Peptides against a protein of PDB entry 8OXM. Designs and how they scored, part 20

Target 1, 371 residues: chain A of PDB entry 8OXM
Amino acid sequence: FKAEFRLAGGVNLPKIIDCVGSDGKERRQLVKGRDDLRQDAVMQQVFQMCNTLLQRNTETRKRKLTICTYKVVPLSQRSGVLEWCTGTVPIGEFLVNNEDGAHKRYRPNDFSAFQCQKKMMEVQKKSFEEKYEVFMDVCQNFQPVFRYFCMEKFLDPAIWFEKRLAYTRSVATSSIVGYILGLGDRHVQNILINEQSAELVHIDLGVAFEQGKILPTPETVPFRLTRDIVDGMGITGVEGVFRRCCEKTMEVMRNSQETLLTIVEVLLYDPLFDWTMNPLKALYLQQRPEDETELHPTLNADDQECKRNLSDIDQSFNKVAERVLMRLQEKLKGVEEGTVLSVGGQVNLLIQQAIDPKNLSRLFPGWKAWV

## One batch from the design tools (peptide; aimed at target 1 H187 L215 F364 G366)

Design b1_p12_5 (made by RFdiffusion4)
Pose (drawn by RFdiffusion4):
Order: structure tokens, then C-alpha cells, then sequence
Structure b1_p12_5 (pose): chain A 334 residues (1-279, 317-371), chain P 12 residues (1-12)
């Protein structure tokens, strides 16, 4: 074990450690004290199940739809450990870096990230109209730059297109799974982009199962489909590869709702922390009902096809009205 | 980042 450890930041102060194995290769682990990783363990297990189901289905096997997973090992009710992701860079560090940010490098005339943060801080005390107007003004003077990422990393057109296609497929699959699982904490620091495969990886998974509505600032989107992601998917935008991949993933999930419910039914017997405190779990049953409704496409008794559900999700995600009410730190304009 | 930290502190 290495004698030094680093802090990853945050109120809980997670610890980063390095271990040298028998082969001598250093492996980085993240021990997360004062936090419950059992929910993250369930998230990783359902991620692996979805990846296996996509691999089994012939329609998605050809499309090579995969979910990037990292191992999470719970150690106690209030602690655990997880595998650190190597060879990945944060999206916000690439895009909105103060020093060498992509938006500053490509569009110096556009508004800086500090100006946008100042405007968002100043407008949080305003009403809906002023928030919508400021958001539209910010979007008018802040063009997406993320499309140049592979252009700056993959000079060969074949490799560049392969990486862009893998990025689009990974974004579609991750977005579908996050909507199904109700993942809400999807700001720039929770998503890591690989420098080789160009596939997005979700690392935080801190809050899910429709927990953004509990937060003071409700999450009005099911997944992150901001202007930068859409521009980086290509000229076609959401239409094309993203829509088809979302439809295929939704079909696979509708075909495997039984396996998904079997995986998620680990609750109601060993409730995790933050629940059933302050004296057939209530919130567990509620989230199971919500997940079942999402999977069956019933909601409030209404039937919805896979294509219609995908179109509705796209409309909700790209709607500026929903983006205006989001948390300023979520970087909806980014 | 500062806004996220403030939000986490208010939750506590």
C-alpha cells in the first residue's frame, strides 16, 4: 500500500489510495467514508445486467451498445470503496476550464464561464420570466464547442468517426439507463470522457431514483442532453444514431423488465442508510412502483410506444423551459 | 463548484 493519500474534495472528504499488486502495477481506489455505497453497488449491478442484456440481444450486439462500469465494493453501512477510473478526463475540465478551456480557446468573444456563473447567481433571486430571459441571452452568446473534441484528438477521419459513433451510442445508452433509474446528479464533474474510447462514464451516482425533486432545486430533465452533447454527437444531432439507439435500448428494457425487477428487488429486506430512520419499506416500495411504471410505459394509465417515449424524453431534455429551472451549478447552458 | 459546495452544506 502506498504511504500517501489524496483528497478528492467535497464535504465528506473521500480518500484516494494507491495499491501495488503482485504484478507491480499501481491501482487507484477511492474509499468513501461517511457515505453509503450500497445504492452505488445496486447501480453497478444493474449496469452490468443491462450491458449483458444488450450483448445477448442480436439487434444491439451488432451496434456494440455497452455500459462502462467500475467495481464498487461496500464495506459497511456507512462506508465503502470503489475503483477509480483511469484514462478519463472531466467534461467540465475540458470545456469550461478557466485557464485552457475549450470555449475560451475557440470563442474568445463569447461570454466566459465566470460571467455566466455571475449572471446565474444574480438571477436566482428573480422570477421565472427573468430567469428564462437570462438563460436565452446566455445561450445566444454561448455556442457549443464540444464537437471539436474528437477533432482535436483523432486526426484520422476513420478513427474520428469511429470514436464519434461510440460516443453517440454510449451517450444514448447511458441516458436511457439514467432515465430508467432516475439519475439526476449529472453536472459536468460527474461525467468522465475517455481519452481513447471517447465513451462517457458516470462516476458519482450519488443521488438517483428520482431524488432531484427532493432537492430544493428540482431536476426537470431525465438526463443530460445539453447543447454541447448534442453538437458533439454530430450535425444530425439527436435525430439519427441517438434516437435509434434509444429505441433499441428501450425495447430491450421492455423485453427484460422481469430481469430488471429481479435485480432491483434486493431492497425491502436490507434497507440502506438515510431511509427508515426517525421512528415492505415505504420509499423502497415507491421507487419500485415508479421503476415498474417507467419500464411498462404506463405512468398514469397511459400507454406509450418506445418511439413516442423516446421523442417525449428528447423534447423534455432539450426544452429550454426545463433547463431554465435547473440548478445553476448544474451548468445547463454548458 | 462553489454553488455545489454551498448546496451540500445547506443540506447538512
Amino acid sequence: FKAEFRLAGGVNLPKIIDCVGSDGKERRQLVKGRDDLRQDAVMQQVFQMCNTLLQRNTETRKRKLTICTYKVVPLSQRSGVLEWCTGTVPIGEFLVNNEDGAHKRYRPNDFSAFQCQKKMMEVQKKSFEEKYEVFMDVCQNFQPVFRYFCMEKFLDPAIWFEKRLAYTRSVATSSIVGYILGLGDRHVQNILINEQSAELVHIDLGVAFEQGKILPTPETVPFRLTRDIVDGMGITGVEGVFRRCCEKTMEVMRNSQETLLTIVEVLLYDPLFDWTMNPFNKVAERVLMRLQEKLKGVEEGTVLSVGGQVNLLIQQAIDPKNLSRLFPGWKAWV
Amino acid sequence: TELLEEREEELE

Design b1_p12_5_s1 (made by RFdiffusion4, then SolubleMPNN; from b1_p12_5, 8 letters changed)
Fold by OpenDDE base, seed 1:
Structure b1_p12_5_s1 (fold): chain B 371 residues (1-371), chain A 12 residues (1-12)
Amino acid sequence: as target 1 above (371 residues)
Amino acid sequence: DELILELAKALA
């Protein structure tokens, strides 16, 4: 390890350290303190397994369908080491940086990201109708620009086309795997894009197993498929490549039901893995819109001081775990709202739910559903 | 942890 470190910013002040390996290669690492990386580590293991399933299937292997993973080494309940995702940028940084963001550069006459956020925050406690109307006004005056990411990074037309295809496949794979695992919507700072591969890297996996639905403002989408996410796919949007890659990913997940259930069962009953949403974590995730550059700490509220009888806690935990497993089994059977759907029907429903401006308008304004 | 690693190895 080098003796010097840099701060990455954020409340927890994570330390960027450089390490020279025994192979003589320098590797950057992020040391995070006051944060539980166990959930991230567990989710990376599940992603690696989903990747193994996707590589075994000929149709998903031919399409190079993978979810990007990074190395996580938890050191304690409040510290660990992350692989620094070298050559990645948060999609939020590219899109809505106040100085040089793509929206400001390509759409200088549109609303600023701040104006959009302010308008949506003003209606946060209003009716769904008022939220929808303001969201549509915001969307009309904040047009998508994420197509320009591949155009800026890949000047050769053949490379540009291949990278746009890689992006579309990455969104499809991460959306379906994320839906199965109940990751929900993803904050724009918690989605990195690789500047060389155009693949997405999902970071800060502190909301899983549909725990986003129990937030103070519940999640209303199965995954992030906002207008900029779609714009990055190019002129076909969600049709063609994206839809087919979602269907092929869902087919592999559904055909691997027993395997996925067994693994998630082991994880949900691991006494070292707290995946449940606590009230303090839920409040933290939706109170600080200005600190969005900060990886939301998994606030392990050490305030176990609610002496609910250990038996009542265990019974409540087991009932939550059972409900998560039942819902996972339903997803893997194609059961949506009590109806069994085909792979194509299920994928279509999920896409429609994810792009519905009525669902997007109901999201927490800090998650920037207009981006 | 070990069981997840064994399942990941059995699935590898």
Scores: peptide ipSAE 0.000, ipTM 0.434, DockQ to the pose 0.019
OpenDDE base, seeds 2, 3, 4, 5: peptide ipSAE 0.000, 0.000, 0.000, 0.000; ipTM 0.396, 0.396, 0.373, 0.391

Design b1_p12_5_s2 (made by RFdiffusion4, then SolubleMPNN; from b1_p12_5, 7 letters changed)
Fold by OpenDDE base, seed 1:
Structure b1_p12_5_s2 (fold): chain B 371 residues (1-371), chain A 12 residues (1-12)
Amino acid sequence: as target 1 above (371 residues)
Amino acid sequence: DDLLLELEKKLL
């Protein structure tokens, strides 16, 4: 370990440390001291298993369909070490940075990211109709720019084309696996893009197994497929490459049903793995930037009075776990809204749900569904 | 545009 550390910013003040391995290689590590990294570690193991399944299938292997993973070493319930994703940037940083974000650079006459957020926050407690109309106004005045990521990073046309394909494949693979695992919508700061590969790295996997549906503002999309995410695919958008990669990923997942169910069952019943949504976590995930000052976790909520009988807690947990497994089994059978769909039909439904401006307009405004 | 669509059809 080097004696120096840097702060990565954010509420938890994670420390970036440089380490020299026994191999003489320098490795950056992120040390979190107020975060439970067990869920991230578990989800990385599931992604590695999904990658193994995708590599065994000839069609997904030919397409190089993989989910990017990072190393996580949980040290305690509140601390761990992450591999720092060197050569990555949050897509939100590239798109909507206040100083040099791509929207400001390429669309200087559009609404600012702040104006968009303000407009959507003003209607947060309004009807779905009012949310939809304001979201459409925001979308008209905030046009997608993520196509410029590959154009800025890859000047050679052949390399540019290959990297745009790598991006599109990465979005497709992560979207379908993310849907199967119930990751839902992803905040733009929790999606990193690799500046060399154009592949996505999903970080902060604290919402899984459709627990985003029980948030105060429930998720309404199966995965993040916003206008900028689609714009990064180029002119074909969700058609062609993306759709075919989703279908091939879904085919492998559905054909691996027994393996995926067995793995997820073991994880859901692991007493060391708390995947359930708690009220404090829900408040933290949908906190307003203005409210950051007052939620000191008063660590002094006496755990004394919720002697809910251990039996009632255990029965409630088991019922939630069983429901998650049943829903996972339905997804892997292609059961959507009580109907059995083909792989193409299921993928089509998921794409339509993810791009529907009515669904996007209903998302938590803090997650910026217009980006 | 058409050439990019043809290239995308050939690469997948």
Scores: peptide ipSAE 0.020, ipTM 0.550, DockQ to the pose 0.014
OpenDDE base, seeds 2, 3, 4, 5: peptide ipSAE 0.017, 0.015, 0.014, 0.014; ipTM 0.501, 0.516, 0.419, 0.457; seeds 2, 4, 5 fail the geometry check

Design b1_p12_5_s3 (made by RFdiffusion4, then SolubleMPNN; from b1_p12_5, 7 letters changed)
Fold by OpenDDE base, seed 3:
Structure b1_p12_5_s3 (fold): chain B 371 residues (1-371), chain A 12 residues (1-12)
Amino acid sequence: as target 1 above (371 residues)
Amino acid sequence: DDLLLKLELELK
């Protein structure tokens, strides 16, 4: 290890360290403290399995459909080491950075990211109708700009086209795999883009198996397919390459039902894998900016002594695990809202749900559904 | 533009 470290920023102040391997290669690592990386590690293993299934299929292999993965080494319940994704940036940092964000650069007369967030926070406790109207006003005055990412990074037209295609394939693969696994909390800071490959890297995998639906503000979309995500695909948007890559990914997932169910079953019943949503985690994920000052409960380790009767916890846990497995089986059979759909019908329903401004307007304002 | 649209259509 080098003696010097850098801070990556953020509340938990993760440390970037450089390590020299026994092979003489320098490797950058992110050390997180006070964060449980076990869920990230487990989800990365599931993504690697999904990538293996996608590589075995001729149609998905020809399309190079993969979900980007990173190495996670959990050290304890509160510490771990991540492979630092060098050459990646959060899509939120590119789009809505206060000083140099793409929205401010390309759309200087639109609402600021702060004005959009403020307007949506003001209606957070209002009706769905009022949320929808304000969301539509925000969207009208905050137009998508993510097309400029590939235009800024890839000046050669042939490279630009290839990278826009790689981006669209990455969005499709991660959207369908993420939907099957019930991946939530897909806000603009939890999705990185690689500046060289244009592929997405999903981080902070702490909301899985549809646990986002039991948040105080439930998640209403199957994956992030917001206006900027679509704008990055170019003129065809969700039609053509994106839709076809979603269909081919879904086909592989549905044809791999037994393998996926067996792996998820083992993970759901692993006593070392805490995937369940707890009230403290739910409060942390949907904190208001105004509440940042008071709710640093020092999670003193001692409040684990709520001796809930072990029997009632176990029965409640088993019923949640069974419901997750049943819902996963339904998804892999194409059962949506009690109806069996074709791959094309299921993918179409998911796309429509993800782009519906009524669903997007109901999301927690911190998710930034207008971006 | 037209060549890119054709390539997107052929990659269907």
Scores: peptide ipSAE 0.011, ipTM 0.436, DockQ to the pose 0.013
OpenDDE base, seeds 1, 2, 4, 5: peptide ipSAE 0.070, 0.012, 0.015, 0.000; ipTM 0.671, 0.456, 0.485, 0.389; seeds 1, 2, 4 fail the geometry check

Design b1_p12_5_s4 (made by RFdiffusion4, then SolubleMPNN; from b1_p12_5, 8 letters changed)
Fold by OpenDDE base, seed 2:
Structure b1_p12_5_s4 (fold): chain B 371 residues (1-371), chain A 12 residues (1-12)
Amino acid sequence: as target 1 above (371 residues)
Amino acid sequence: MDLLLKLALELL
């Protein structure tokens, strides 16, 4: 390794290290501490399996439908090493960076990202009606700009068109795969965009199997399909390429039910893999100060080992795993709200749920549903 | 174990 490290931003201050391989190539790595990377490693294995299924199907292979993956090496229950996603930026950094974000550059007369966040925080404890009204006011005064990502990065019109298509396909594939697996916590810092491919990389996979629904502020959308995410697709929005890629991804997932259920069953019953939402983790996810102001909370979490009887833990865990598997099976059968839907009907419902301003207005303000 | 990886882990 090189003798120096850098700090990445954020609450856990991950360490960026550079390693020289036996091949003489430099490889950047991220060392995370105070975080359980076993969930990320497992979800990356499931994504690789989904990619294998998508590559076997002629229609999804022709469309190059894939979810971007990276290497994760858990080292302990609270530490590990990740592959650095070279040439990626958080979509939040591009869109809502305080100094040079795309909203500030292209829409200087709109509300600032800070004004939008403040307005939504002021109504966080209010009624759903008041949240909806303020969310609509924020949306009216904060217009989408993510179309400019491809325009800035790709000056050649043919390349620009190809990359916008790659982006739209990446959003579609990751949205459907993420929905099937119940992936949550899709805030703007947990989604990276590759500056060369325009493909998305989903990071921080610690909220899976619909565990986002049991957060103090429950998640109300199946995936991130906010106004900027849609704006990046261009003038067709969710229609045409996005919808067709969602339908083709859903078709492959539904045709692979037995394989997906078997893999997820093995993972849910692995005693080394705790995928359940801990109350402390739930509080931490929704108490993250979004602004990197230097407040060091020295929270000495005294490990109060609640000696729950091992037998009652195992029976409770098995019942939660069974409910997750039943819900996964329902999704793969196209069962939504007690009704069996076609692939097109299911994809349409999921798109409508994801873009509904009533669902978006109910999300935690830190999710930035207006972006 | 490389000293920097060890130090990176000891400071976690």
Scores: peptide ipSAE 0.018, ipTM 0.530, DockQ to the pose 0.034
OpenDDE base, seeds 1, 3, 4, 5: peptide ipSAE 0.010, 0.009, 0.015, 0.015; ipTM 0.491, 0.496, 0.499, 0.495

Design b1_p12_6 (made by RFdiffusion4)
Pose (drawn by RFdiffusion4):
Structure b1_p12_6 (pose): chain A 334 residues (1-279, 317-371), chain P 12 residues (1-12)
Amino acid sequence: FKAEFRLAGGVNLPKIIDCVGSDGKERRQLVKGRDDLRQDAVMQQVFQMCNTLLQRNTETRKRKLTICTYKVVPLSQRSGVLEWCTGTVPIGEFLVNNEDGAHKRYRPNDFSAFQCQKKMMEVQKKSFEEKYEVFMDVCQNFQPVFRYFCMEKFLDPAIWFEKRLAYTRSVATSSIVGYILGLGDRHVQNILINEQSAELVHIDLGVAFEQGKILPTPETVPFRLTRDIVDGMGITGVEGVFRRCCEKTMEVMRNSQETLLTIVEVLLYDPLFDWTMNPFNKVAERVLMRLQEKLKGVEEGTVLSVGGQVNLLIQQAIDPKNLSRLFPGWKAWV
Amino acid sequence: AKAEAVMAKREA
């Protein structure tokens, strides 16, 4: 074990440690004290199940739809450990870096990130109209730059297109799974992009199962589909590879709702922390019902096809009206 | 407390 440890930031102060194994290769682990990783363990288990189901299905096997997973080992009710992701860089560190940010490097005439943050802080005390107007003004003077990422890392057109296609597929699959699981904490620091495979990885998973509505600022989108992600998917945007991959993933999920419910039914017997406090779990039953409704496409008794559900999700995600009400720290314009 | 931690992280 290495004698030094680093802080990853945050109120809970997670600890980062390095361990040297028998082969001598250093492996980085993140011990997360005062937090419950049992929910993250369930998230990783359902991620692995979805990846296996996508691999089993011939339609998705050809498309090589995979979900990037990292091992999470719970150690107690209030602590645990997880595998650190290596070879990945934060999206916000690449895009909106103060020093060498992609938006500053490519578009110096556009508004800086500090200006946008100042405007968002000044406007949170305003009404809906002023928030919508400021958001539209910010979007007018802030063009997406993320499309140049692979252009600056993969000079060979074949490798560049391969990495772009893998990025698009990974974004579609991760967005579908996050909508199904109700993942809301999807700001720039919770997503890591690989420098080789160019596949997005979700690392935080701190809040899910429709917890953004509980937060003071509701989460009006099911997944992150901002201008930067859409521009980085290519000229075709959401239409094309993203829609088809979303449809395929939704079909696979409709075909495997039984396995998904079997995986998620681990609750109601060993409830995790932050629940059933302050004296057939209530919230667990509620989230199971909501997941079942999402999987069956019933909602309030209405039937919705896979294509219609995908189109509705795209419309909700790219709607500036929903993006205006989001948390300023979520970086909806980024 | 967890919500406050999330808010603080997003502000950072």

Design b1_p12_6_s1 (made by RFdiffusion4, then SolubleMPNN; from b1_p12_6, 9 letters changed)
Fold by OpenDDE base, seed 4:
Structure b1_p12_6_s1 (fold): chain B 371 residues (1-371), chain A 12 residues (1-12)
Amino acid sequence: as target 1 above (371 residues)
Amino acid sequence: DRIAAILAELAA
């Protein structure tokens, strides 16, 4: 290991370290402290399985449909080492960085990211109608720019076209796999884009199995398909390549129902894997930046008194796990709102739900659904 | 272990 480290920023101040392997190659690693990487590690294994299923199918293999994975090594319940996603940038950093973000560069007369955030935060406790109106005003004055990512990174037109297709396929695969696994919406900082491949890397997989629906502000979309995400696909948007790749991914997932159910069942009942949403995690995920100051984690471990009967906790857990498995089975059968849909019908419903401004306007403002 | 076994069967 090199003696020097860098900070990656963020609340947990993860450390970037460089390691020289026995092969003489430098490998950058991210060391997280105060974070449980077990969920990330488990989700990476599930993604690897989904990738195996996608590679077995001729149609998805020919399309190179894959969800990007990274190595996770949990060291403890509160520490681990991640593979640093070298040559990636958070979509949020590219789009809405305060100094040089693409929105500021390409749309200098639009609202700032801060103005958009402020407007949506002001209506956070308001009606759905008021949220929708303000969201539409924000969207009108904050136009998509993510098309410029591929244009900036890939100057050759043939390469640019190939990379835009790679991006579109990556969004499609991650959206459908993410829906099946119940990842929900993803904060723009938790979606990385590879500057060489244009593929997405989803990080910080702390919400899975539709646990985002039980947040203080529930998730209202099946996956992130915001205006900038769509803009990166180019002029066809969600039509053509994206839709077809979603359908082909969904076909493979539905045809692999037994395998997916068996694996998720094993995960849900693994006593070492805590996938349930707890109130503290829910607060952390939807905290305001202003409220960060007072939550000193005076979680003194000494409040012994909640010896709730282990039996009642176990019965409640089992009922939640069963409900998650039932919902997963429904998704894999194409059951949406009590109706059995074709693959095309199901994918269409999910796309419509994900792009609906009414659904987007109801999301937690911290997740920046206008980006 | 069981996940690794299922993943190994899927990788085979």
Scores: peptide ipSAE 0.012, ipTM 0.568, DockQ to the pose 0.022
OpenDDE base, seeds 1, 2, 3, 5: peptide ipSAE 0.010, 0.011, 0.011, 0.011; ipTM 0.594, 0.594, 0.579, 0.594; seeds 1, 3 fail the geometry check

Design b1_p12_6_s2 (made by RFdiffusion4, then SolubleMPNN; from b1_p12_6, 7 letters changed)
Fold by OpenDDE base, seed 3:
Structure b1_p12_6_s2 (fold): chain B 371 residues (1-371), chain A 12 residues (1-12)
Amino acid sequence: as target 1 above (371 residues)
Amino acid sequence: SKFEAILAELKA
């Protein structure tokens, strides 16, 4: 290990360390403290399994459909080492950095990212109709710019076209795999883009198995397919390459039903894998700026020895686990809202749900659904 | 573990 470290920023002040391997190669590592990385590690293993299934199928292999993975080494319940995603940037950092963000650079007369967030926070407790109206006003005055990511990074037209296709394939694969696994909390800081490959890297996998639907502000979209995500695909948007890659990914997932169910069943009943949403986690994910004052770091989870009868907790847990498995089985059969859909029908429904401004307007303002 | 066995079968 080198003696020097850098801070990555953020609330938990993760440390970037450089490690020299026994092979003499330098490797950057992110050391997270005070965070349970076991969920990230488990979900990365599930993504590797999905990638293996996608590589076995000739159609998905030819399309190079993969979900990007990173190495996670949990050291304890509250510490671990992440492989530093070198050459990646959060999509939020590129799009909505206050000074140099792409929205500010390309759309200087649009609303600022701060103005958009403020308008949506003002209506957070209002009706769905009022949220929708304000969301539409925000969207009208905050136009997408993510097309410029590939244009800035890839000046050669042939490379630019190839990288835009790589991006579109990455969005499709991660969207469908993420939907099957019920991956939530897909805000603009939890999605990185690789500056060389144009592929997405999904981080912070702490909301899975549709646990985002039981948040105080429930998640209303199957995956992030916001206007900037679509703008990055270019003029065809969600049509053509994206739709076909979603369909081919969904086909492989549905044809792998038994394998995926068996894997998820083992994980749901692993006593070391805490996937359930708890009130403290829900509060942390959907903190309001007004609530910053009272979260003293001193709530050691140790003192709530609420001796809830182990039997009642176990029965409630098993019932939630069974419901998650049943819903996963439905998704893998193409059952949506009690109707069996074809792969094309299911993918179409998911795309429509993800781009619906009524669904997007209902999301927590911190998710930034207008980006 | 059962998970490692499934992973081994899928890596084979």
Scores: peptide ipSAE 0.016, ipTM 0.634, DockQ to the pose 0.021
OpenDDE base, seeds 1, 2, 4, 5: peptide ipSAE 0.009, 0.013, 0.010, 0.015; ipTM 0.589, 0.636, 0.566, 0.656

Design b1_p12_6_s3 (made by RFdiffusion4, then SolubleMPNN; from b1_p12_6, 10 letters changed)
Fold by OpenDDE base, seed 5:
Structure b1_p12_6_s3 (fold): chain B 371 residues (1-371), chain A 12 residues (1-12)
Amino acid sequence: as target 1 above (371 residues)
Amino acid sequence: SRFEAILEELRS
């Protein structure tokens, strides 16, 4: 271990450490403190399984449809080491960094990221209609710029085109697999982009199996397909390559129903895998920057041993697990809102839900749905 | 684990 460390930013100030392996290779590692990395480790294994399914199918293999994975080593219930994805940047850092973000560089006259956030925070407790109106005003004055990522990183036109396709395929694959697994909390800091491959790396996998829907502000989109995400695809947007890659990914997932159900069932009943949303986690994920000052962790969490009868907890847990499995089975059958859809119909519905400004306007302001 | 066994069976 080198004596020097860097801070990766974020609330928990994770430490980037440089480690020399026994092989003499230097490796960057992210040390998260206070986070349970077991969920991330399990979800990485699920992503590896999905990648194996995608590699077996000729159509998805030819398209190189994969989810980028990273190594997670949980050390304790409150600490672990992640493989730091060298050459990745959070899409939020590229887009909306305070001084040098792409929005500020390419759209200097648009609303600042702070102005957008402030406007959406002001309406957070308002009606859905008021949220929608303010979201539309924000979107009108905050135009997408993510097309410039590939243009800045890939100067050769042929390489640029290939990398834009790689990006589009990565978004499609991760969106569909993320939907099947019910992956939530897809804010702009939880999605990294590889500066060499243009592929996305999803991090912080602590909201899965649609547990984002039970947050105080429920998640209303199946995956992140915001205006900047779409802008990165270039002129075709969600049409052509993206849609076809979503359909081919969904086809593989639906054809792998038995395998996916069996794996998820094993995980849901694993006592070491805490996938359930707890109130403290929900508060943490949707904490307001202003509320950080008052929550001194009074460590007097000793006394509320609410002895919830173990029986009532177990029955409630089993009923949640059963509902998750049933909903997963519905998704894999193409059952949406009680209707059986074709792969194309299901993918179309998911795209429409993900891009709907009414759904986007209802998200927690920290999710930054206007980006 | 049973999960690892399924992953191995999928990798074979």
Scores: peptide ipSAE 0.013, ipTM 0.647, DockQ to the pose 0.021
OpenDDE base, seeds 1, 2, 3, 4: peptide ipSAE 0.008, 0.010, 0.010, 0.006; ipTM 0.579, 0.618, 0.615, 0.567

